# Peptides against a protein of PDB entry 3V4L, part 162

Target 1, 386 residues: chain A of PDB entry 3V4L
Amino acid sequence: GQPLAKDKVALLIGNMSYWEHPKLKAPLVDVYELTNLLRQLDFKVVSLLDLTEYEMCNAVDEFLLLLDKGVYGLLYYAGHGYENFGNSFMVPVDAPNPYRSENCLCVQNILKLMQEKETGLNVFLLDMCRKRNDYDDTIPILDALKVTANIVFGYATCQGAEAFEIQHSGLANGIFMKFLKDRLLEDKKITVLLDEVAEDMGKCHLTKGRQALEIRSSLSEKRALTDPVQGAPCSAEALVRNLQWAKAHELPESMCLKFQCGVHIQLGFAAEFSNVMIIYTSIVHKPPEIIMCDAYVTDFPLDLDIDPKHANKGTPEETGSYLVSKDLPKHCLYTRLSSLQKLKEHLIFTVCLSYQYSGLEDTVEEKQEVNVGKPLIAKLDMHRGL

## One batch from the design tools (peptide; made by RFdiffusion4, then SolubleMPNN)

Design b2_p18_5_s4 (from b2_p18_5, 8 letters changed)
Fold by OpenDDE base, seed 5:
Structure b2_p18_5_s4 (fold): chain B 386 residues (1-386), chain A 18 residues (1-18)
Amino acid sequence: as target 1 above (386 residues)
Amino acid sequence: LEQTVIKLDEKTKLVSFA
């Protein structure tokens, strides 16, 4: 019969805004494009940008809670990385320079924990360098992996080589993701799909002799990313998994705020990633006696590190939101919250209306506090360990 | 690790994840 997945869960991490390392660009687009493709494949996708070591550990732990017997798990990482002695290390954005294994997440440790869940398929897609880090001489004694026939690694490059992004006219794409995305929806065994991606990459003159895809697999069964999910969640564990995923994807409802002056504001929310939300405001009603009015969002929780200079922009692009801008309403003020994983409490903020009456020179202000609870990834309480 | 940057033309470069 056709293989069935009990469920499908993906964690996508894209690190670009490193503190002590060169900034990357491709992970933004690559995580977004991969998220949309995996959603078409009925994956429950958590997509996270710019994670610290602690935040990466918590994201992996929460992902592992979604894994169970016969579940398909996919981990994608795009960012800085290295490989020492066959161990792959993902570099968090807060990693020191030079970074060491103690500052990084070992993929083989994650694999061990995934194997304990008896998953139906484990896919690792690693868009990172595999060069040796000469500043780290530690040989991790990895515990013996269970002999499981359900693991697939797609490495963006071969051992000792670099993975690259193509930067052109301000845009960037990872070379691996550029070829992977064109085939990801194909109803093929995942190792066959990745082999075809390797051939497509091998035809690219830009990366010839610099980057080559490596496939490592123990997969003895015909498993595909297209394999259907088992019908209605009848187990308590499946219900819990669906609830945990739903929590990480729940947007605040759009609100209509009414001010005493008779101005009405629409407040809306859009997800760019599981930890990145756009807030947008628009004036939907203005009394004729009010000649000018502006609606600003302010007083965000300190945990979010929101610079007021980057809030309340006239375009999504001015906030750094290039991917979802087409799906947003026009003629708003836009604010991008890029670090929702840092939110310890409810997202409480102020909507400030500044307005002027006809024939009065002075501006009047009205304020309303808004509590939207814990949006998106903030519902997982990734900071409860501090 | 040093990041490799390969200029292909005036507008296009390869940048490594190193």
Scores: peptide ipSAE 0.514, ipTM 0.941, DockQ to the pose 0.881
Fold by OpenDDE base, seed 4:
Structure b2_p18_5_s4 (fold): chain B 386 residues (1-386), chain A 18 residues (1-18)
Amino acid sequence: as target 1 above (386 residues)
Amino acid sequence: LEQTVIKLDEKTKLVSFA
């Protein structure tokens, strides 16, 4: 019979905004596109941008809590990386220069932990370089992997080679994701699907002799990303997993704020990623005696690293929100919160209404504090352990 | 690791994840 997944869970990490390393661009679009495709495949997707070492460890731990017997686990990573002695290392955004294995996440250690969960399928999609890091002479002593015959690695490049993004007119895509996305929805054994992606990439003149897909697998069954999820949550663990994922993806409800001057504001929220939210404000009612009226958001928690120069923009694109701008209401002020994983407490902020009456030169301000609780990934308390 | 940058044309470049 066709294999069934007990559930499907994916963790997607895209690191771009490195502190001590060159900034990348492709992981933004590639994580977003892959998230949308995996959702069509009935995956529970956690999508995270720009994680520190500590935040990456916590994201992996929370991902492992969603894994159980017969669950399909997929890890995607796009960012800086290296390979020493057949071990793949994902580089966090706060990694020093030069980075070492102690500053990085070892993919094979994650695989070991996934095997302890008795997963139905383990897929790693690694859009990173596989060059040796000559600054790290550490030989990882990996414990012997169990013989589970349910493992697939798709490496964006060959051993000792680089993976690339194509930057064109300010946009970028990873070369691996460019070809993977065209086939990801096909009802094929995952190793056959990746082999077809390798052939498509091999036809690209840009990558010929520079980058080639490598497939490493131990997969004894015909398992596909299209394999149906088992319909009824048959276990308490499956219910807990569904609730935990839903909790991590719950947006704040839209609010209608009423000011003393008679102005009404709609406050809305949109998810770009599991750790990236857009706040938008719109004037829904204005008395005719008020000639100018703007609703600013301010007084955010310091842990969110919100630059006021990038807040309260007239377009989503001016905040860096190019991907979800089509789905957002028009004629708002927009603010992008890109680091929700850093939020330790409730998201409390101020809505400041600035307005002017007809025939008065002075601007008047009214303020309301808003508490929206813990939005999205902030509900997982990824900082548990400090 | 040194990042490889390959200019393809005036508007297009390959940038490595190194």
Scores: peptide ipSAE 0.503, ipTM 0.938, DockQ to the pose 0.903
Fold by OpenDDE base, seed 3:
Structure b2_p18_5_s4 (fold): chain B 386 residues (1-386), chain A 18 residues (1-18)
Amino acid sequence: as target 1 above (386 residues)
Amino acid sequence: LEQTVIKLDEKTKLVSFA
């Protein structure tokens, strides 16, 4: 019979906004496109952008809590990285220059922990460089991996080589994701699928002699990303996993705010990623005596590090939200919250209504505080322990 | 690690994850 997954869970990390390293662009689009494809494959996807070392550790810990016997685990990473002695290191956005193994997450350590969960399949898709870091002479003493015969690595590049993004007219895609996305939905053994992606990449003149996909597998069974999830969650653990994932993906409900002047504001929320949310405001009712009226969001929690210059934009694109703009209502003011993993408390903010009456030169302001609880990934309390 | 940037044309470049 076709193999069944007990469940399917994916953690996708895209690091772009490095503090001490060159900024990347492709991880934004690549994590988003892969998230949408894996959701079509019935994966529970956690998608995270721009994580610090501590936030990456916590994201991995939360991912490991979603893993259990016979669960398919997929880890995707796009960002800076290196490989020393066959160990792959993912570089957090707060990593110093130069970075070392102590500042980075070792993929083989994550694999060890996944093997302890008795997972049905472990897939690593690593869209990072595999050059040696000569500033890190640390030989990681890794415990011996178990022989589980269920491991697949898809490396975007060969050992000692670089992985690349294609930047064209302001957009960027990783070369690996560009080819992976065209095959990912195919009902094929994951190693066969990745081999076809390797052939497609090999036909690209841009990558010839610079980047080639490497597949490392111990997978003894015919397992595919298309393998159906086992029917109704009968175990307490499966219910807990479903609840934990649902908790991390729950948006605030849309609100209708009523001001004393008789203006009504619609406040809405959209998820771009598990840690990125768009807030939008629209005027839904205005008294005729009010000639001009705008609804701004302000007074966000300090943990979110929101620059007011990037808030309350007339388009989603002006906030840096290029991906979800088609699904957003038009004629709003938009604010992008890109660091929901930092939110220690409830998301409390102010809606400030600025308006002008006909025949009065002075602007009037009314303010209303809004509490939307913990949105998306903020419900996992990933900062617990700081 | 230095980031490799390869100009392909006037509008297109490869940028490494190095």
Scores: peptide ipSAE 0.513, ipTM 0.942, DockQ to the pose 0.869
Fold by OpenDDE base, seed 2:
Parts: sequence; structure tokens; C-alpha cells
Structure b2_p18_5_s4 (fold): chain B 386 residues (1-386), chain A 18 residues (1-18)
Amino acid sequence: as target 1 above (386 residues)
Amino acid sequence: LEQTVIKLDEKTKLVSFA
């Protein structure tokens, strides 16, 4: 019969905004595009941008809690990285310059932990460089991996080579993702699908002699990303997993705020990623005697590092949100919260209405505090342990 | 690691993840 997945879970990490290293651009679009494709494949997707070492460790731990016997696990990483002695290291955004193995996440350690979960399939898609780091002389003594015959690595590049993004007119895509996205929905064995992606990349004149896809596989079975999820969650563990993922992806409900002047504001929320949310405000009712009014969001928790200069923009694009802007209502003020993983408490903020009456020169302000609880990934309390 | 930047044209470049 066709193989069945007990469930399908993906962790996607895109690191771009490095503190001590060159900034990247492609991980934003690549994580978003891959998220949408994996959702069409019935994956439970956790998508995270710009993680510190601690946040990456916690994201991996939470991902491992979603894994169980016969579950398909997919890890995607886009960012800085290196390979020493066949060990792949993902570089967090807070990594020092130079970075070492002690500042980075070893993919083979994650694989070991995934094998302990008795997963049905382990897929690693690594959109990072595979050059040796000469500043790291450590040979990680890894415990012997179990022989599970269910491991697939798709490396964006070959050993000792670089992976690249194509930057054009301010946008960027990883070369690997550019070709992977065209094939990802095909009902093919994952190793056959990746081989076709390798052939498509091999035809690209831009990458010729610079980047080539490498496939490493022990996969003995005909497993595909299209493999159906086994029907109704019969196990308590499957119910817990579904509830945990659902909690991490629950948006705040849209709110209608009523001010004393008779102005009504709609407050709405949209997810860009599991740790990135857009808040938008719109005036839905204005008394005719009020000639001008604007609704601003302010007084965010300090843990979110929100610069007021980047809040309350007239377009989603001015916040850095280029991907979900088509699905957002028009004629709002937009604020992008890009670090929801940092939120320790409830998301409490102020909605400030500034307005003017006809024939009065003075502006009036009214304020309402809003508590939306823990949105999206903030429900997982990824900071438990500091 | 030094990031490799390859200019392809006036508007397009390859940038490595190094």
C-alpha cells in the first residue's frame, strides 16, 4: 500500500538579521514560500525568522515534542552555516565573529534526537554554505547514529562550496528554493524529487561551477512529502501534538474598539510567520462632526524591541511585510511585530485615537489598553529557562 | 568566512550564505 504518515511536522528557520555577520535577504521569501507549499502538503509548519542561539535551541526542542513514531519530520534552514568534518552547523543571529561550534546548532545532533522519536521520515533541507570554518578546530564527537533507513538530506550546495541567493531589485530568493518550489508538490519519492531539483539547478547558468545540490539519503522506502496523514488522531499523543501546534498558530480575535467621541476602530491581526504578526487598525465609524482622526498603536512590551518609528505605517510594505500585504485590508495603519518569541508576558499595548472636531483647532486624544494574551509562538513560552 | 558577492548585471547579484 501507499506509505502513511502518522503526522507531518516541519520546522523552518530563516536567519537574516545577523548582529556580527553580513545580512541576508532570501530567507524571508524562502521560508514563506516553503511554508505555503508544506501547508498544502498537510504539514504542521512552524516558521521562524531571526533566532538567537537560545531561541533556536528552544525551537528545536518544541519541534521534537511534535515528533513521534511514524511522524514525518522536516527541518529547513536558510542562513549562514558551515560544515566541518561532515557535521553541518547552523549559525544563530547572535553568533559572535568569528563563530564556533559552541555558538551554533549541529544538524547531526538534531538528527540523533529525531531518531529517538522513531520518526517515519527525517528530511533536512539545508540552504547554507558548506565551507570549512577555519576558526573552529573542534571535532565534535557525535554518538553513533541509529540505522533507521529513513534519512534524507538536501544540501543546497556540495561539500566545501557556497550556497547563494539571487538579489534582484531589492528582492532575493535562495537558488535552492527557486528550483525546489517548482517540484515540491509532486507525488514522487523525496529522493527522486530532489534529484529532479538537482537537474533543474544544473541547467542554471548562474550556478554552473559555483553551487550544486547534494542529496544524501539512507531512505529505503518509497516515501513522499505527498504521503497522506493517517486518519483521525487515534492516540492521545496525536491529540496533544495537534493542540500544541494549534495553540502556537492561534491569532488574536479581531476587536472593535469604541471611543467616547463615537469613533469605532477595528483592530485586526495577521500572521506572517509563527513569530511575526501584523497589527492593523482601521476607522470603521466616524461621527460627521469629527473632521480628522487616526488610530495609533503604542506602549508595546519592552521585550519586543519595537521602534515607534517603524510602527503605524500607511502600508504593510513600509513595515517590511511584502508577502501578506495582498491579504490585508487596505486603508489601515500597520505595525509588524517580528520577535514574538521574545514575549514573556501577555501582549498588552495601547490604542491611541487622535481626532479633531469641526471648528476646533485643538486635537483630542483618547486611549484604550488592549490585552490580546500570548499570540502565535509566544504561547509556547520558548523563554522558559532564563 | 568572507561572503562572496558576484555582480551579474546592474540590478542582479549573487550573494553567498558564507
Scores: peptide ipSAE 0.504, ipTM 0.938, DockQ to the pose 0.902

Design b2_p18_6_s1 (from b2_p18_6, 7 letters changed)
Fold by OpenDDE base, seed 3:
Formats: C-alpha cells, structure tokens, sequence
Structure b2_p18_6_s1 (fold): chain B 386 residues (1-386), chain A 18 residues (1-18)
C-alpha cells in the first residue's frame, strides 16, 4: 500500500537580517513559497524569519514537541551557514563575527533528537553555504546516530562550496528553492524528487560549476512528501499536536472600533509568517462634519522593537510586506509586526484616530487601547524558560 | 537580457579578520 504518515510537520527558518554579517534577501520568498507548497501537501508548517540563537533553539524545541512515532519531520533552513567535520551549522541573526559552533545550531544534534521521537521520515533542506569555518576548531562530540533508515538531506550546495541567491531589484528565490518549488508537489520518493531538482539545477547556465545539489540519504522506504496523513488523530498526543499547531496559527479576530466622534474603524489582521503579522486599519464610517480622518496604531509592546517610521503605511509594500499584499484589503493603513516570537505578554496597542472637523484648523485625537491576546507564534510562549 | 542583470550572491558571510 502507499506509505502513511502519522502526521506531517515542518519548521521553516529564513534568516536574512543579520546583525554582524551580510544581509540576505532570498530567504523571505523561499520560506513563504515553501510554506504554501508544504501546506498543499498537508504539512503543519511553522514559518519563522530572522531568529536569534535563543529563538532558533526554542523554535527547534517546539518543533520537536510536534514530532512523534511515524510523524514526518521536515526542517528547512535558508541563511548563512557552514560545515565543519561533516556537521552542518545554521547561523542565527545575532551570531557574532566571527561565529563559532557555540553561537550556532548543529543540524546533526537536531537529527539525534528527531530520532529519539521515532519519526517516520526526517527531511533536512539546507539552503546555506557548506564552507568550513576556519575560526572554529571545535570538533563536535556528537553521539552516534541511530540506524533509522529514514533520513534525507538536501543540501543546496556541495561540501566545502557556497550556496547562492540571485541579486535582483525585486523579489527572487535562492537558487535551490527556484528549482525545488517546481517539483515539490510531485508524487515521488523524496530522494528521486531531489535528484530531479539536482538535474534541473545542473541544466542552469548560471549555476553550472558554481552550485550543485547534494543528496545524502539512508531512506530505505519509498517515502514521499505527498504521502497521505493517517486519518483522524487517534491519540491524545496527536490531538495535543494539532491543537498546539492550530494555536500557533490563530489570528486575532477583526474588530470594529467606535470612537466618540462617531467614526467607526475596522481593525484587521493577516499572517505573512508564523512570527510576522500585518495589522491594517480602515475607516468604515465617518460623520459628514469630519473632513479628514486617519487611524494609526501605536504604543506597541517594547519587546516587538517596532520602528514608528515603518508603521501606518498607505501600502503593505511600504511596511516591507511584499508577499501577502494582494490578499490584503485596499485603502488601509498597514503595520507589519515582524518579531512576534519576542512577545512575552498580550499584544496590547493603541488605535489613535486623528481627525479634523469642517471649519476647524486644529486636528483632534481620540485613542482606544486594544488587546488582541497572543497572536500566532506568540501563543507558544517560546520564552517560558526565563 | 534577464541573464545579464542577474548576479549570484553567496550566502557565505564575509568574516571579519581576527
């Protein structure tokens, strides 16, 4: 019969906004497009951008809580990285320059922990460089991996080589994702799918002799990303996993705010990623005596590090939201919250209505505090270890 | 052509010399 997954869970991390390293661009598009494809494959996807070391550790720990016997686990990473002694290191955005293994997440350590969960399939898609870091002489003492025969690595490049993104003026994929996305929905054994992606990359004149996909596999069974999820969750653990994932993807409900002047505002929310939310405001009713009015959002929790210069924009694109802009309502003010993983408390903020009456030159303000609870990834309480 | 404007950028960070 066709293999069944007990469930399918993916963690996708895209690091771009490095503090001490060159900024990347492709991980934004790559994580977004891969998220949408894996959702079509019935994966429970957690998608995270721009994580610190601590936030990456917590994201991996939460991902491991979603894994269990016969679950398919997929980890995708796009960002800076290196490989020492056959161990792959993902570089957090707060990593020092130079970084060391102590500042980075070892993929083989994550694999060890996934093997303890008795997973049905372990897929690692690593869109990072595999050069040696000569500033780190640490030999990782890793415990021997179990012989599970269910492991697949897709490395965007060969050992000791670089991975690349396309420098474009617009949105573009990394080289690996550019080819992976065209095949990801195919009902093929994952190693066969990746081999076809390797052939497609090898036909590209831009990447020929610069980047080639490496596949490392111990996969003894015909497992595919298309393998159906086993029917209704029969275990308490499967119910908890489903609830935990659903909780991490629950948006706040849209609100209608009423001000004393008689203006009504619609407040809405959209998810770009598990840690990135767009807030939008629109004037839905205005008294005729009010000639001008705008609804600004302000007074966000300090933990979110929101620059007011990027808040309350007339377009989603002006906030840095290029991917979901087509799905947003028009004629709003938009604010992008890009660091929901930092939120320790409820998302409380102020909606400030600025308005002008006909025949008065002075602008009037009314304010209303809004509590939307913990949106998206903030519901996982990734900070509970402090 | 689309090929002439496309530069490959390495995902390898430039390490500051110690």
Amino acid sequence: as target 1 above (386 residues)
Amino acid sequence: SLAEETKLVSTSPELKPL
Scores: peptide ipSAE 0.023, ipTM 0.589, DockQ to the pose 0.727
Fold by OpenDDE base, seed 5:
Structure b2_p18_6_s1 (fold): chain B 386 residues (1-386), chain A 18 residues (1-18)
Amino acid sequence: as target 1 above (386 residues)
Amino acid sequence: SLAEETKLVSTSPELKPL
């Protein structure tokens, strides 16, 4: 019979806004496009941008809680990285320069923990460099991995080589994602799918002799990303997993705020990623005696580090939101919350209405506090232990 | 139209010497 997944869970991490390292661009697009493809494959996808070491550890721990016997687990990482002695290290955005193994996440340690869950398939897609870091002389004593089948690594490049993104004026994929996305939905054994991606990358004149896909596999079964999920969750563990995933993806409901002056504001929310939310405001009713009115969001929790200069923009693109702008309502003010994983409390903020009456020179302000609870990934409390 | 030369950018950081 066709293999069945007990469930399908993916963690996607895209690190681009490094503190001490060159900034990247491709991880934004690559994580977003891969999220949409994996959702079409019935994956429960957690998508995270720009994580610190601590936030990456917590994201991996929460991902491991979603894994169980016969579950398909996929980890994708796009960002800076290195490989020492066959160990792959993902570099967090807060990593020092130079970084060491103590500042980074070892993929083989994550693999060890995934093997303990008796997963039906483990896929690692590593869109990072595999050069040696000469500033890290640490030889990781990895405990012997269990002899488990059903592990697949897709490395964007060969051992000791670099991975690349395409630099242009607009949004572009990394080289790996450029070819992976065209095949990811194919009903093929995952190692056959990745081999076809390797052939397509090998035909690219830009990457010839610079980057080549490497496949490492212990996959003894015919498993595909297209394998159907087993029907309704019958176990208590499957119900808990579904509830935990649903919590991490729950948006606040849209609100209609009514001000004393008779202005009505629609407040709406959109997810760009599991840790990135767009707030948008629109004037839906204005009394005729009010000539001008604007609705600003302000007084955000300090944990979010929201610069007021980047809030309340006339377009999603002015917030740095290029991917979801087509799906957002037009003629709003937009604010991008890019670090929801830092939120310790409920998301409480102020909606400030500034308005002017016909024949009065003075601007009037009305304020309303809004509590939307913990949106998206903030429900997981990824800061627990600070 | 200047064909924007598609440049490959490494995802390897420049390491500062200690």
Scores: peptide ipSAE 0.021, ipTM 0.594, DockQ to the pose 0.735
Fold by OpenDDE base, seed 2:
Structure b2_p18_6_s1 (fold): chain B 386 residues (1-386), chain A 18 residues (1-18)
Amino acid sequence: as target 1 above (386 residues)
Amino acid sequence: SLAEETKLVSTSPELKPL
């Protein structure tokens, strides 16, 4: 019979906005496109951008809570990375220059923890460089991994080589995601699918002799990302997993704010990623005596590090939201919250209405405080240890 | 029209010696 997954869970991390290292661009598009494809494959997807070391550790811990016996686990990482002694290290955005293994997450340690969950399939897609870090002489003494015939690594490049992104004036994928996305929905054994991606990458003149996909697999069974989730009734574990994922993906409901002047504002919310939300405001009713009227959001929690100069933009693109702009309502003011993992408390902010009456020169202001609770990933309390 | 040269950029950080 076709193999069945007990469930399917993915953690996608894209690190771009490094503090002490060159900024990347591709991880934004790569995480977004991969999220949409894995959702079509019935994966529960947690998608996170620009994580610190501590935030990455907590994201892995929350991902491991979604794993259990016979669950398919997929980890994707796009960012800076290195490989020492066959161990892969993911570099957080707060990593010092130079970084060491103590500043980074070891993928083989995550694999050990996934094997303790008795997962049905473990897929690692590592879109990072595999050069040796000559500033890290640490030989990781890893405990012996369990012999499981269910592991697949897709490395964007060969051992000791670099991974590349395509820099254009616009948004572009990394090299690995450019080829992976065209095949990811195919009903094929995951190792066969990745081998076809390797062939497609090998035919490209841009990547020939610069980057090649490496596949490392122990997978003895014909398992695919297309394998159906076992439709068995409410196991307590499946319910807990569904609730834990839903908790991390709950958006605030749209609100209608009414001001004393008779203006009505719609306040709406959209998820770009599990830690990135767009707030948008629109004037839905205005009395005819009001000639000008604008609705600004302000007074955000300091933990979110929101620059007011980047808030209340006339387009989603001016906030850096190029991917979800087609699904957003038009003629709003837009604000992007890109660090929801940092939110310790409820998201409380002010909606400020600025307006002018016909025949009065003076601008009038009205304010309302809004509490939307903990949106998206902020419900997981990824900062509980500080 | 300068065709914007498709530049491949490495995702390897330039580690500077301290």
Scores: peptide ipSAE 0.238, ipTM 0.732, DockQ to the pose 0.742
Fold by OpenDDE base, seed 1:
Structure b2_p18_6_s1 (fold): chain B 386 residues (1-386), chain A 18 residues (1-18)
Amino acid sequence: as target 1 above (386 residues)
Amino acid sequence: SLAEETKLVSTSPELKPL
């Protein structure tokens, strides 16, 4: 019969907004498109952008809590990275220049922890460079891996080589994701699927002799990303996994705010990623005596680092949200909360209505405080490990 | 049509010497 997964869980990390390193662009698009594809494959996907070292560690720990016997685990990373002594290091956005292994996440350490969970399949998709970091001479002493025969690495590039993104005027994928996305839904053994992706990349004249996919696997069974999930969760662990994933994806309910002037505002929420939410406001009712009115969001928790200059935009694109804009209501003011992993408390903010009456020159303001609890990834309390 | 120059950008940072 076709192999069954007990469940399917993916962690996708895209680091692009580095503090001490060149900024990337592709991780935004790559994580978003891969999230949508893996969801079509019945994966429980946590998608995170721009994580610090601490936030990456916590994201991995939360991902490991979702893993159990016979679960398929997929880790995707897009960002800066290096490879020393056959160990792959993912570089957090807060990494110093130069960085060392102590500032980075070792993929082989994550693999060890995944093997302890008795997973049915371990897939690593590493869209990062594999050049040596000559500023780090540390040889990680790794314990011997278990012989689980269920491991697949898809490296975007060969050992010692670079991975590339395509920069043009618009949004574009990295080279790896550009070819991976076209095949990811195919009902093939994951190593066969990746081999076909490698052939497609090898036909690309832009990357010929610069980037080639490397596949490393011990996968002894026919396992595919298309393998069906076993039916209704019967175990307490499967229920916990479903609840943890659901919590990380629970949006606040849409609210209708009523102001004393008789204006009604619709406040809505959309997820771009597990740590990125769009807030949108729209005027749904305006008394005829009010000629102009706008509904601004303000007074966000300081932990979110919201620049007011990027809040309350007339388009999602002006907030930096280019991917979900088609799925958002039109004619709103939009605010992008890009760091929900930093939220320690409830998301409390102010909705400020600014309005003008017919025949009065002065603007009037009314304010309402809104508490939406912990949205999305903020429900996982990623900060509790200190 | 200006052929939009497809620029390949490495995901390798330029590291500063210590």
Scores: peptide ipSAE 0.177, ipTM 0.728, DockQ to the pose 0.745

